# Peptides against a protein of PDB entry 3EFO: the designs that were tried, part 160

Target 1, 262 residues: chain A of PDB entry 3EFO
Amino acid sequence: SQLADLYKSCETDALINFFAKSAFKAVLHQPLKVIREILVNQTAHMLACYRKNCASPSAASQLILPDSMKVLPVYMNCLLKNCVLLSRPEISTDERAYQRQLVMTMGVADSQLFFYPQLLPIHTLDVKSTMLPAAVRCSESRLSEEGIFLLANGLHMFLWLGVSSPPELIQGIFNVPSFAHINTDMTLLPEVGNPYSQQLRMIMGIIQQKRPYSMKLTIVKQREQPEMVFRQFLVEDKGLYGGSSYVDFLCCVHKEICQLLN

## One batch from the design tools (peptide; made by RFdiffusion4, then SolubleMPNN)

Design b2_p19_8_s4 (from b2_p19_8, 10 letters changed)
Fold by OpenDDE base, seed 2:
Structure b2_p19_8_s4 (fold): chain B 262 residues (1-262), chain A 19 residues (1-19)
Amino acid sequence: as target 1 above (262 residues)
Amino acid sequence: SMEEFERLLDEMLDAFLAR
């Protein structure tokens, strides 16, 4: 009962923060491969332990998680895909060091957002609404060529524009007639002054309000070179540098859990 | 099955996004 209560009360955000900091500390002394293996094993073990000791009896093939830990694999995969835990030549040592230092100082809320960005469909904005649009999953499958999306992870902010973004929205945001006219070198949105622009700026402001770091805005056009950088933040997808998709990771974890329970 | 995982993904992420 006590164990069950412990798992029920488990704060996934706190766990991820802990694991992230622990792993990032360990990078200095342990091979990345070992660290990654430990993280996966710990994840599987924790979930298996819950399944064994706390969960109601069910088929072994079913992965039943407490609500508080349902998102653990999501975050864990994101952690594993972070550049700090990747040994790829494409990632500079400076970048790894920078992100490592950032995470080491992050609070629970900040690390949560950092590992799983907020992706907002801006093209669906209701100018009369004061509510933020509902976030969508961080996957390319959720993007639309006709859409405009805002992505924020607490450090970076991206405004992604589909190649078929509505001209009226482009005009509303950038005060230019078409997608082709958008200047991607801009780091600030123009003050167009229409309701849509104002709402977008408001949203961006809200996102920035509780973040300790000022997020630089990057304008990203679909199918242009900078989109590659943007895609790295679509954390559910397969990583550019060898990271697994969330689905693949979940399969891996599930298999390991089953093995532990056998 | 893959379908099961997809359902799980959806459930987890929907719950997460609803926070």
Scores: peptide ipSAE 0.065, ipTM 0.715, DockQ to the pose 0.725
Fold by OpenDDE base, seed 1:
Structure b2_p19_8_s4 (fold): chain B 262 residues (1-262), chain A 19 residues (1-19)
Amino acid sequence: as target 1 above (262 residues)
Amino acid sequence: SMEEFERLLDEMLDAFLAR
């Protein structure tokens, strides 16, 4: 069908970029509540239309997503959780203005990475392999106390270390004997010169490649205060300032879809 | 229902990560 073809041809990343810029423009003249409602309604409406016109008949209780738009809800939730669309006193006006301006100038690829960061399990690196490790979901549930993870969103880069990170990896990356000796004030990794360190640097370089902004590196130790900042980039989890987890968001969208189809 | 949501989440993210 024509509609099915439309959905198949739809670029979700481009759509999210459009929604983000539209919302961030609207924030200047419309109440945040209204903008948020529009975004949720648009998400539900689009998915409902697909289900009605393209999907095979199924139980009303089942959520059916178009193949090309399966990632739409996750990005929409991330957009809704952005500080620009949140009205919290803890978020400075300057920060909102800054992020708004950044997104307004972002291309499709940049906004994609910005709203859903890349989280890589660095502790699983095969020194003999040139392949990048497979990214994991941006959730605390995917972290491990024994693991080391690299997170990047195009603007920031975090190296997160579990409290039980392997000493040999710590030595390989930082040239220190233990977790306790890692200096979190550093913004650059030392050039240790071993294969593991070199591979990590290569990965960081690849991530930085073709990005318009130089990402500042922040070293984060598990259970230290700065970890709270890092956790804000785990976008699938519940936000500090009232943002919904992805699961909760899906439930909300599902309910709305059902209402539209009744 | 929750199991279905989890499945959908996995499928969505797998598709995303495969890009």
Scores: peptide ipSAE 0.085, ipTM 0.737, DockQ to the pose 0.667
Fold by OpenDDE base, seed 4:
Structure b2_p19_8_s4 (fold): chain B 262 residues (1-262), chain A 19 residues (1-19)
Amino acid sequence: as target 1 above (262 residues)
Amino acid sequence: SMEEFERLLDEMLDAFLAR
């Protein structure tokens, strides 16, 4: 049921919040390497139980781990990729301190969105529907040159436009004839007034209403310089500053799980 | 296998996001 799914999601969100705050507190007293190892270890231990059950003919209902924990690894990877837990010279101390403080004060829902952004394919919007489009995986592989995507992490909002975005949608959103005419310096969408524009604005409003901070909108054109910033929020991909892709992380965790089960 | 495990997690994640 929808209610059951919501409950399960909340459990995972709570765990991520806990691990995030614990880790971010620990950075004050422990080396980053140790903290990262602990997080990986925790993930492995969690999944080890699950893996053990997968090897058994037991029914899914008999799994020791709740279904909500099955998605925990992706969030753990996102946590590990946060600048607070990355020791890179490219990341300023101020930035680390800032993000640390932010997360330390975040509620469960906020931290969840912060670590794993919501990426929405808005080019698929049905103007007759009031429902939000289904979020897609935060990976470049899920983007389309023909698509338009809205990304939000509770602090930032990005409107990403593929180089081959439909002109009719561009016209609908920006009231310009083509991709080339879009001004990326704007932080607000024009009030074009057509149904598509209105729906997009509504969606943005809904997303914003759920967050304590006002998210600045950044319009990003594919293959332009600002896209690099946007790509940093595609958390399942390999990080620019040494963070692993989700797949790589899973491989790492899997190896550790195997060791635990031996 | 690792591949099967990855697929399972991907499916779960997809389901989670699609809810």
Scores: peptide ipSAE 0.080, ipTM 0.722, DockQ to the pose 0.413
Fold by OpenDDE base, seed 3:
Structure b2_p19_8_s4 (fold): chain B 262 residues (1-262), chain A 19 residues (1-19)
Amino acid sequence: as target 1 above (262 residues)
Amino acid sequence: SMEEFERLLDEMLDAFLAR
């Protein structure tokens, strides 16, 4: 089948782009429920096929999916949790239309970042290094009250600050003495001029330069109201509008896989 | 098992993010 051929020839990034565009095109002609079911079934079938083939000692099987396909479920869950595929009254028609249009025009790299944001622990920065910090999983469980994190999905950029963020880092980034003094209405970081500030700005610049759209910076304090918006981008967590956590999704997919294999 | 399945996918995701 066409889908089987796609699994063999494409990377996960290309697959999610394909599924996203296909699904977002289908919403014009098919019920959302049907589209979601198809996506879940495809995920289950893919992984079921993988398990069948990996259990065989013959490594020469052309049916073995690349290792990169193993991460498809997380992207698929993110896709399923997108507002375009959700029929929630809390989501405006305009927002659905907007995001649909955005994704329909996205390239492979853009859609990858869009569906699974980059979350960087900037509190761990070595000011002497020019390397970007390693990204962490997009889950609240990976955040710390003592940490500062930068999140970017190609359209939005967030700087999240834990309630117990180090005062020295706050001073370094914002030139204020404490967490309470941070102005969250700011859309630009001040040019403080110290090495930490410079490095953070550099990182933000690098992230921005690779994206076709200018990302507006939102500063988010932990436990303040705007954090709720930020949490929506922690895509592995349970969605506010009924989307499953990644763990819950895996559980669902696993059950379907078992049904297919038995 | 479900646990093994989750572990595998988590490991792959971690590797993916670390690239």
Scores: peptide ipSAE 0.050, ipTM 0.703, DockQ to the pose 0.414

## One batch from the design tools (peptide; made by RFdiffusion4, then SolubleMPNN)

Design b2_p20_3_s1 (from b2_p20_3 with E2K K3L N11D E14Q I16V)
Fold by OpenDDE base, seed 3:
Structure b2_p20_3_s1 (fold): chain B 262 residues (1-262), chain A 20 residues (1-20)
Amino acid sequence: as target 1 above (262 residues)
Amino acid sequence: SKLELLMTLPDGVQVVVEHF
């Protein structure tokens, strides 16, 4: 059917970009609560329509996503959790305005990265490989105390160090003997010159490549205060300011779909 | 059409992806 074809050909990244810009424009003349409700309703309606008109028969206990939209919910949740759409005094007006303007000018690819960061387990790097490590899901559950992770969203770059990250890697990256010796005030990695350091720098360069903004590097130690900022970019987790986790959002969406189809 | 299980939610709901 024509509708089925529409879902099959849907470009979720473009759709998210559209929803983001529409929502961020609406902020100027609509209450934030209303905007959030609209976004949730739109998500539910789209998926309910699919369930009703396009999807193969399935149990009510299943949330069915067309392949083209398998990441729609996670991105929609990220959008809903963005500071622009939150009415929290902890978020400055300047920051809200800044991010709004940024997104309003973002292309599809940029907005994708912005809403869902790239999180790379760089502790697993093979210095003999030219391949980038596979990104992991943006959740605390994917971090490890023994790991070192690089996170980037097109605006910010973080290097997160687990409390038990390997001393040899710390030495390789920072030229210091241990985790405790890492200076988190630095915004540039030292030129250590070993293969691991060079590969990390290469990866950082690739991530930065063709991004419209230069990403400032923030070094983050696990369990230190700045990690709280980093954790806000673990977008699948529960938000600090009342935003739902990805899992919670999926539950919510499913319930709403069921209500629509009752 | 093929259904792929992505995850099971805490409430028991199965998130499935339909491939065509």
Scores: peptide ipSAE 0.733, ipTM 0.975, DockQ to the pose 0.963
Fold by OpenDDE base, seed 4:
Structure b2_p20_3_s1 (fold): chain B 262 residues (1-262), chain A 20 residues (1-20)
Amino acid sequence: as target 1 above (262 residues)
Amino acid sequence: SKLELLMTLPDGVQVVVEHF
């Protein structure tokens, strides 16, 4: 059917970009609560329509997504959790205005990275491989105290270090003997010159080259205060300022779909 | 079509992806 073909050819990233810009424009004239409700409603309606008209028969206890929209919910939740759409006093007006203006000018590729960061397990780097490490889901559950992770969203870059990060990697990256010796005030990695350091720098360079904005590097040590900022970019987790986890959002969407269809 | 289980939610709802 024509509708089925439409879902099969759906470009979710483009939709997210559209929804983001539409929502961020609406912020000027509509309450944030209403905007958020509209976004959830739009998500539910799209998926309800699919379930009703295109999807294979499935139980009510299933949330069925077409392949083309597999990542729609997670991106929509990320959009909903963006500071522009959150009405919390902890978020400054300036920050909202800044991010709003940025997104309003972003293309599809930039917006997808902006809303869902790339989180790379740096501790797994193979210095003999030219391939970038596979990104992991942006959740604390994917971090490890023994790990080192690089997070980038096109505007910010974080190097997160677990409290039990391997000393040899710390030495390789920072040229210091231990986790405790890492200076988190630095915004540049030292040029240590070993293969691991060079590989990491190369990865960071590749990530930066794909983005229109220069990303400031923030070094984050687990359990230190700056980690709280880093955790805000773990977008699949529950947000500090009222945003839902990805799981909670899926539950919400499923319930709304059921309401629409029953 | 093929259904792929993506995850199971805490309430037991199964998130499935339909491939064509």
Scores: peptide ipSAE 0.729, ipTM 0.975, DockQ to the pose 0.956
Fold by OpenDDE base, seed 1:
Structure b2_p20_3_s1 (fold): chain B 262 residues (1-262), chain A 20 residues (1-20)
Amino acid sequence: as target 1 above (262 residues)
Amino acid sequence: SKLELLMTLPDGVQVVVEHF
């Protein structure tokens, strides 16, 4: 059917870009609450329509997604949690306006990275490999005290270090003997010159490549105050300013779908 | 079609992906 073909061919990244720009345009004329409700409703309606007309029979206790929309809910939640769509007084008007304008000019690839960052386990690097490490989900649950992670969203880059990061890796990256000696005021990594340092710099270069903006590097040590900023980019977790976790959003979407179909 | 379980939500709802 035409409808089935539509879901099979859906380009979710383009759809998210469209929803983002549509919503960010609407903020000039509609209340934020209404815009958020529309986005949730659109998500629920698309998935409800799929369940009703295209999906294989499934129990009410299942939230069924077509493969093409596997990541639709997570990106929609990220969009909903963006400062442009939040009404918190802690968010300055300037910041809201800035991010709004940024997204309004973003292409599909830029927007998907912006809403859902890359989170790379740097501590797992094979210095003999030319491949990038596989990204992990953007959640605190995927971090480890023994790990070192690089996060990038096209605008910011963070290097997060666990309190129990291997001293040999710290030495390799920063040329200092321990976690305590790492200077988090640095915005550039030293050119240590060993294979691990070179590999990390190569990865950072690849991430920066073809991005329209130069990403500032922030070094973050676990359990220090600046880690709070980093954690805001763990988009699957509950947001500081009221945004839901991905899990909570899925629960919400499922309930909405059930309501639409009952 | 093939169904893939992505996760189980706290309330027991299963999030599944349908592959064609």
Scores: peptide ipSAE 0.734, ipTM 0.975, DockQ to the pose 0.949
Fold by OpenDDE base, seed 2:
Structure b2_p20_3_s1 (fold): chain B 262 residues (1-262), chain A 20 residues (1-20)
Amino acid sequence: as target 1 above (262 residues)
Amino acid sequence: SKLELLMTLPDGVQVVVEHF
């Protein structure tokens, strides 16, 4: 059917870009609560329509997503949790205005990365491979005390280090003997010159390529104060200033779909 | 079509992706 074809060909990244710009435009004239409700309703209606008209038969206890919209809920939740749409006093007006203006001019690819960062397990790097490590989900559950992760959202770049990150990698990246010796005030990695350092720098370069903004590097140690800022970019978790986790949002969406169809 | 279990939510809801 025509409707089925629409769902099969859906470009979720473009859709999210559209919703983001629409919502951020609406901020100027509508209450944030209303905007958030509209976004949730739109998400629920799209998925309810799919379930009703296109999806294979499934139990009521299932949330069915077409493959083209596999990541629609997570991106939608990220949008909902963006500071522009949050009514928290801790978020400055300037920050809201800044991010709103940024997103309003972002292309599809830029907005996609902005709302859902790329999180790479750097500790798994194979210096003999030209392939980038596979990105992991942006959640604390994917971090490890023994790991080193690079996060980028097109505007910011973070290098997160677990308290038990391998000393050999620390030495390779920072040329210091231990986690404690890492200087988090650095915004540039030292040119250590070993294969691991070069590989990491290459990865950072690839991430930076074709991005309209230069991403400043922030080095984050686990359990130090700046980690809180880093965790804000773990978008699948609950937000510091409100917003549901991805899991909670899925529960919400499922409930709404059931209400629409029952 | 093929159904892929993406995750099971705490409330027991199964998030399923349908591939065509």
Scores: peptide ipSAE 0.733, ipTM 0.975, DockQ to the pose 0.945

Design b2_p20_3_s2 (from b2_p20_3, 9 letters changed)
Fold by OpenDDE base, seed 5:
Order: sequence, then structure tokens, then C-alpha cells
Structure b2_p20_3_s2 (fold): chain B 262 residues (1-262), chain A 20 residues (1-20)
Amino acid sequence: as target 1 above (262 residues)
Amino acid sequence: MTLEKLMTLPDGTEVVVEKW
């Protein structure tokens, strides 16, 4: 059917870009609560329509996603958790205005990365490999105290270090003997010159390549104050300012779909 | 068409992806 073909050809990244810009435009003349409700309703209606008209018969206890929209819920949750759509006094008007303007001018690829950052396990790097490490899900559950992770969202870049990061990697990256000796005030990695350092710099270069904005590097040690800022980019977790986790959002969406179809 | 299980939610809901 034409409807089935529409779902099969759906590009979620383009759809999220559209929803983001539409929502951020609506902020100027609609209450934030209404905008958030519309976004949730749109998500539920799209998936309910698929369930009703396109999907194979399945139990009501299942949330069915077409392959093309596999990541729609996670991106939608990220959009809902963006500071532009949150009514929190802790978020300044200037910050809200700034992010609104940024997204309004973003292309599809940029907005995708902005809403869902790339999180790379740097501690797993093979210096003999030319391949980038596979990204992991943006959640604290995917971090390791023994690990080192690079996070980038097109605007910011973070290098997160676990408290038990391997000393050999610390030496390789920072040329210091231990975790305690790492200076987090630096915005640039030292040019140590060993293969591991070179590979990390290469990866950072690849991430920065063809991005419209230069990403500032922030070094983050686990259990230090700046880690709180880093954790805000773990978008699948519960948000600091009231946003739901990805899992909780899926529960909410499923419930709404069931209500629409009953 | 094939169904791929992604996860089970805390409320018992199974999240599945339908591939054509």
C-alpha cells in the first residue's frame, strides 16, 4: 500500500529535523506544555497508524517499530529534553534562545548529531587499526570506571576518564604518570607523539571534519564537578531538569498508542 | 517480514522492530 511504502521510505533523521524546527518555531506563539504534548501525540499517532494499517498482527504487549523509524522514539525524547522545550528556571533565557537559533539553521546531519551525540570508547582503540571504534549508547550504563570515552555532539567535545583508567593510556594521551596528574583545565591534548596519541588525535580530527562549528575539547574526570555537565549529554538517561529516560519514554509512548487503538 | 526484539521495558512491554 501507499501508506506502507511511506513508512518504509521514512528517513527518521529528516523527520526529527522537521519536528525540531517546527517545535522551536512554535515556541514563539504557543505554550511549551502544548508543544511537548503535540510532539508526544505525533509520535504516538504515527506509530499507532503503523500498528493499525501496516504492521503484522502482534500482541498488545508489544511496541512495534518499523525499521525506518527504529530510532524515532529516542530522538524524539532527546528533542523533548532539549532546554528550548523545558520550562525550568535554572535554564537562562539566553541559553534557550541560543540553542533555538542553532537548531533552526541546522541541516539534517547536524541536528542528528546534536540531539544524539556520538560516544566512542577510546580505551578499546587498536593502534594498528584504521577503523573508528563503534559508538556506544549515550547512557551511564555504557561507561566504565576503567574506560576512556570521547563524546561529541557537533558543538562540544568531551574526553571522559574513569577513575580507574589504565595508567598506560593516561601516559600515552597526557604524558603524566596517573589519573590524579591530569590537568582538566587544558582545552588541547598534548602532542605526545606515540601511536595511541596520534590515533586519538586522528579520531578527533575525523569527528571535527566538515562540521560547521569548531568543537571545544573539555577534559572530564569521573567524580569531579565537571562530570555533571558531561552527563547531560548522556541523553538516554533521565535528564537533570525533568526529562525522562529513553526507557520511560518508550513506556509512555506505548501506553498512548494502546489508548489510541482501544 | 521479520521481527527483531530490541528490549523489554520495565513494564513488561517488548519493543520489536519490523523489517520488510
Scores: peptide ipSAE 0.675, ipTM 0.968, DockQ to the pose 0.959
Fold by OpenDDE base, seed 4:
Structure b2_p20_3_s2 (fold): chain B 262 residues (1-262), chain A 20 residues (1-20)
Amino acid sequence: as target 1 above (262 residues)
Amino acid sequence: MTLEKLMTLPDGTEVVVEKW
């Protein structure tokens, strides 16, 4: 059917960009609560329509996503959790205004990265390979105390170090003997010159490539205060300021779909 | 057409992706 074809060809990243800009425009005229409700409603309606008209028969206990929209819920949740759509006193008006303006000018690719950061396990780097490590899901559950992760969302770049990060990697990256010796005040990695350091720098360069803004690097040690800022970018987790986890959001969406169809 | 399981939610809901 024509509708089925539409779902098959759906460009979720474009939809997210559209919804983001629409929502961020609406902030000027509508209460945030209403905007959030609309976004959830839109998500549910799209998926309910699919379930009703396109999806193969399945149990009501299943949440069925077309392949083209498999990431729609997670991105939508990320949008909902953006500071522009959150009215928390902890978030400054200036920050909201800033991010709003940024997103309003973002293309599809930029907004995709902005809402769902890249989280790369750089501790797994093979210095003999030119391939980038596969990104992991943006959740604390994917972090490791023994790991080192690079997170980037197009505006910020974080190098997160687990408390048990390998000393050899620390030495390779920072030219210091241990985790405790890492200076988190630096915004640039030292030019150590070894293959691992060079590869990391290359990766950072690739991430920075084609991005409209220069990402400031923040070095974050696990269990230190700045980690709290880093954790805000673990978008699949429950938000500190009232945002739902990805899992909770899926539950919510499923319930709403069921309500729409019953 | 195939269904791929993505995850099971805490409420028991199974999230599946339909592929063509």
Scores: peptide ipSAE 0.670, ipTM 0.967, DockQ to the pose 0.954
Fold by OpenDDE base, seed 2:
Structure b2_p20_3_s2 (fold): chain B 262 residues (1-262), chain A 20 residues (1-20)
Amino acid sequence: as target 1 above (262 residues)
Amino acid sequence: MTLEKLMTLPDGTEVVVEKW
């Protein structure tokens, strides 16, 4: 059917870009609560339509996603949790205005990275390989106290260090003897000159490449107060300002789909 | 067409992806 073909050929990244720009445009004319409700409703209707008209028969207890929309829910949740769509006093008007304007001008690729950051386990780097480490899901559950992670969303770059990060890696990256000696006020990594440092710098360069904005580096130590800012970019987790986790969002979407089909 | 299980939600819902 034509409808089935539409779902098969759907470009989710383009769709998210469209929803984002539409929502951010609507902010000027509609209450944030209404905009969020519309986005959830649109997500539910789209997936309900698929289940009704295109999907193979399945149990009602299943949430069925077409392959082309596998990442649609996670991106929609990220959009819903964006500061532009949140009415929290902790978020400055200037910050909301800034991010709104940025997204309104973003292409599909830029918006994709913006809403769902890359999180790279750099503690697993093979200095003999020129390949980037495989990205992990943006959740605290994927972090480890023994790990070092690089997070980037096209605007911000974070280097997160676990409290039990290997001293040899700390020495390799920062040229200091221990975690306690790392200066988090630094915005640039020192040029230590060893293979590990060079590899990390290369990775950072690759991430920065083809991005329209220069990303400022923030060094974050686990269990220090600035880690709270970093955790906001773990988009699959529960938001600090009232946003749902990815799992909770899926539950919500499934419930709405069931209501639409019953 | 094949169904791939992604996860099980806390409420018992099974999230599956349909591939064709």
Scores: peptide ipSAE 0.671, ipTM 0.968, DockQ to the pose 0.958
Fold by OpenDDE base, seed 3:
Structure b2_p20_3_s2 (fold): chain B 262 residues (1-262), chain A 20 residues (1-20)
Amino acid sequence: as target 1 above (262 residues)
Amino acid sequence: MTLEKLMTLPDGTEVVVEKW
């Protein structure tokens, strides 16, 4: 059917870009609460329509996503959790305005990365390989105290270090003997010159390539205050300012779908 | 058409992806 074909050909990244820009435009004329409700409703309606008209028969206890929209919910949740759509006093008006402006000018690829960052386990790097490490899900559950992770969303870059990061890697990256010696005020990695350092720098370079903005590097130590900022980019987790986790959002969406269909 | 299970939510909902 025509509708089935539509779902099969759906480009979720483009759809999210559209929703983001539409929502951010609406901020100027509509209450944030209304905008958020509209976004949730649209998500639920799209998926309800799919279930009703396109999906294979399945149990009501299942949330069915077409393959093309597999990541729609996670991106939609990220959009809903964006500071532009949050009415929290802790978020400055300037920050909202800034991010709104940025997203309004973003292409599909840029907005995709912006809403769902890359999180790379760089502690697993093979210095003999030219391949980038596979990204992991943006959740604290994917971090490890023994690990070192690079996060980038097109605007910001973070190097997160677990409290039990291997001293040899710390030495390799920072040329210091231990975690305690790492200076988190630096915005550039030292040119240590060893293969690991070189590879990390290469990876950072690749991530920066073809991005419209230069990403400032922030070094983050686990359990230090700046980690709280970093954790806000773990978009699948529960937000500090009231945003739902990905899992909670899925529950919400499923509930709404059921209400629409019953 | 195949259904692939992604996860089970805390409320018991099974998240599945339909592939074609």
Scores: peptide ipSAE 0.676, ipTM 0.968, DockQ to the pose 0.966

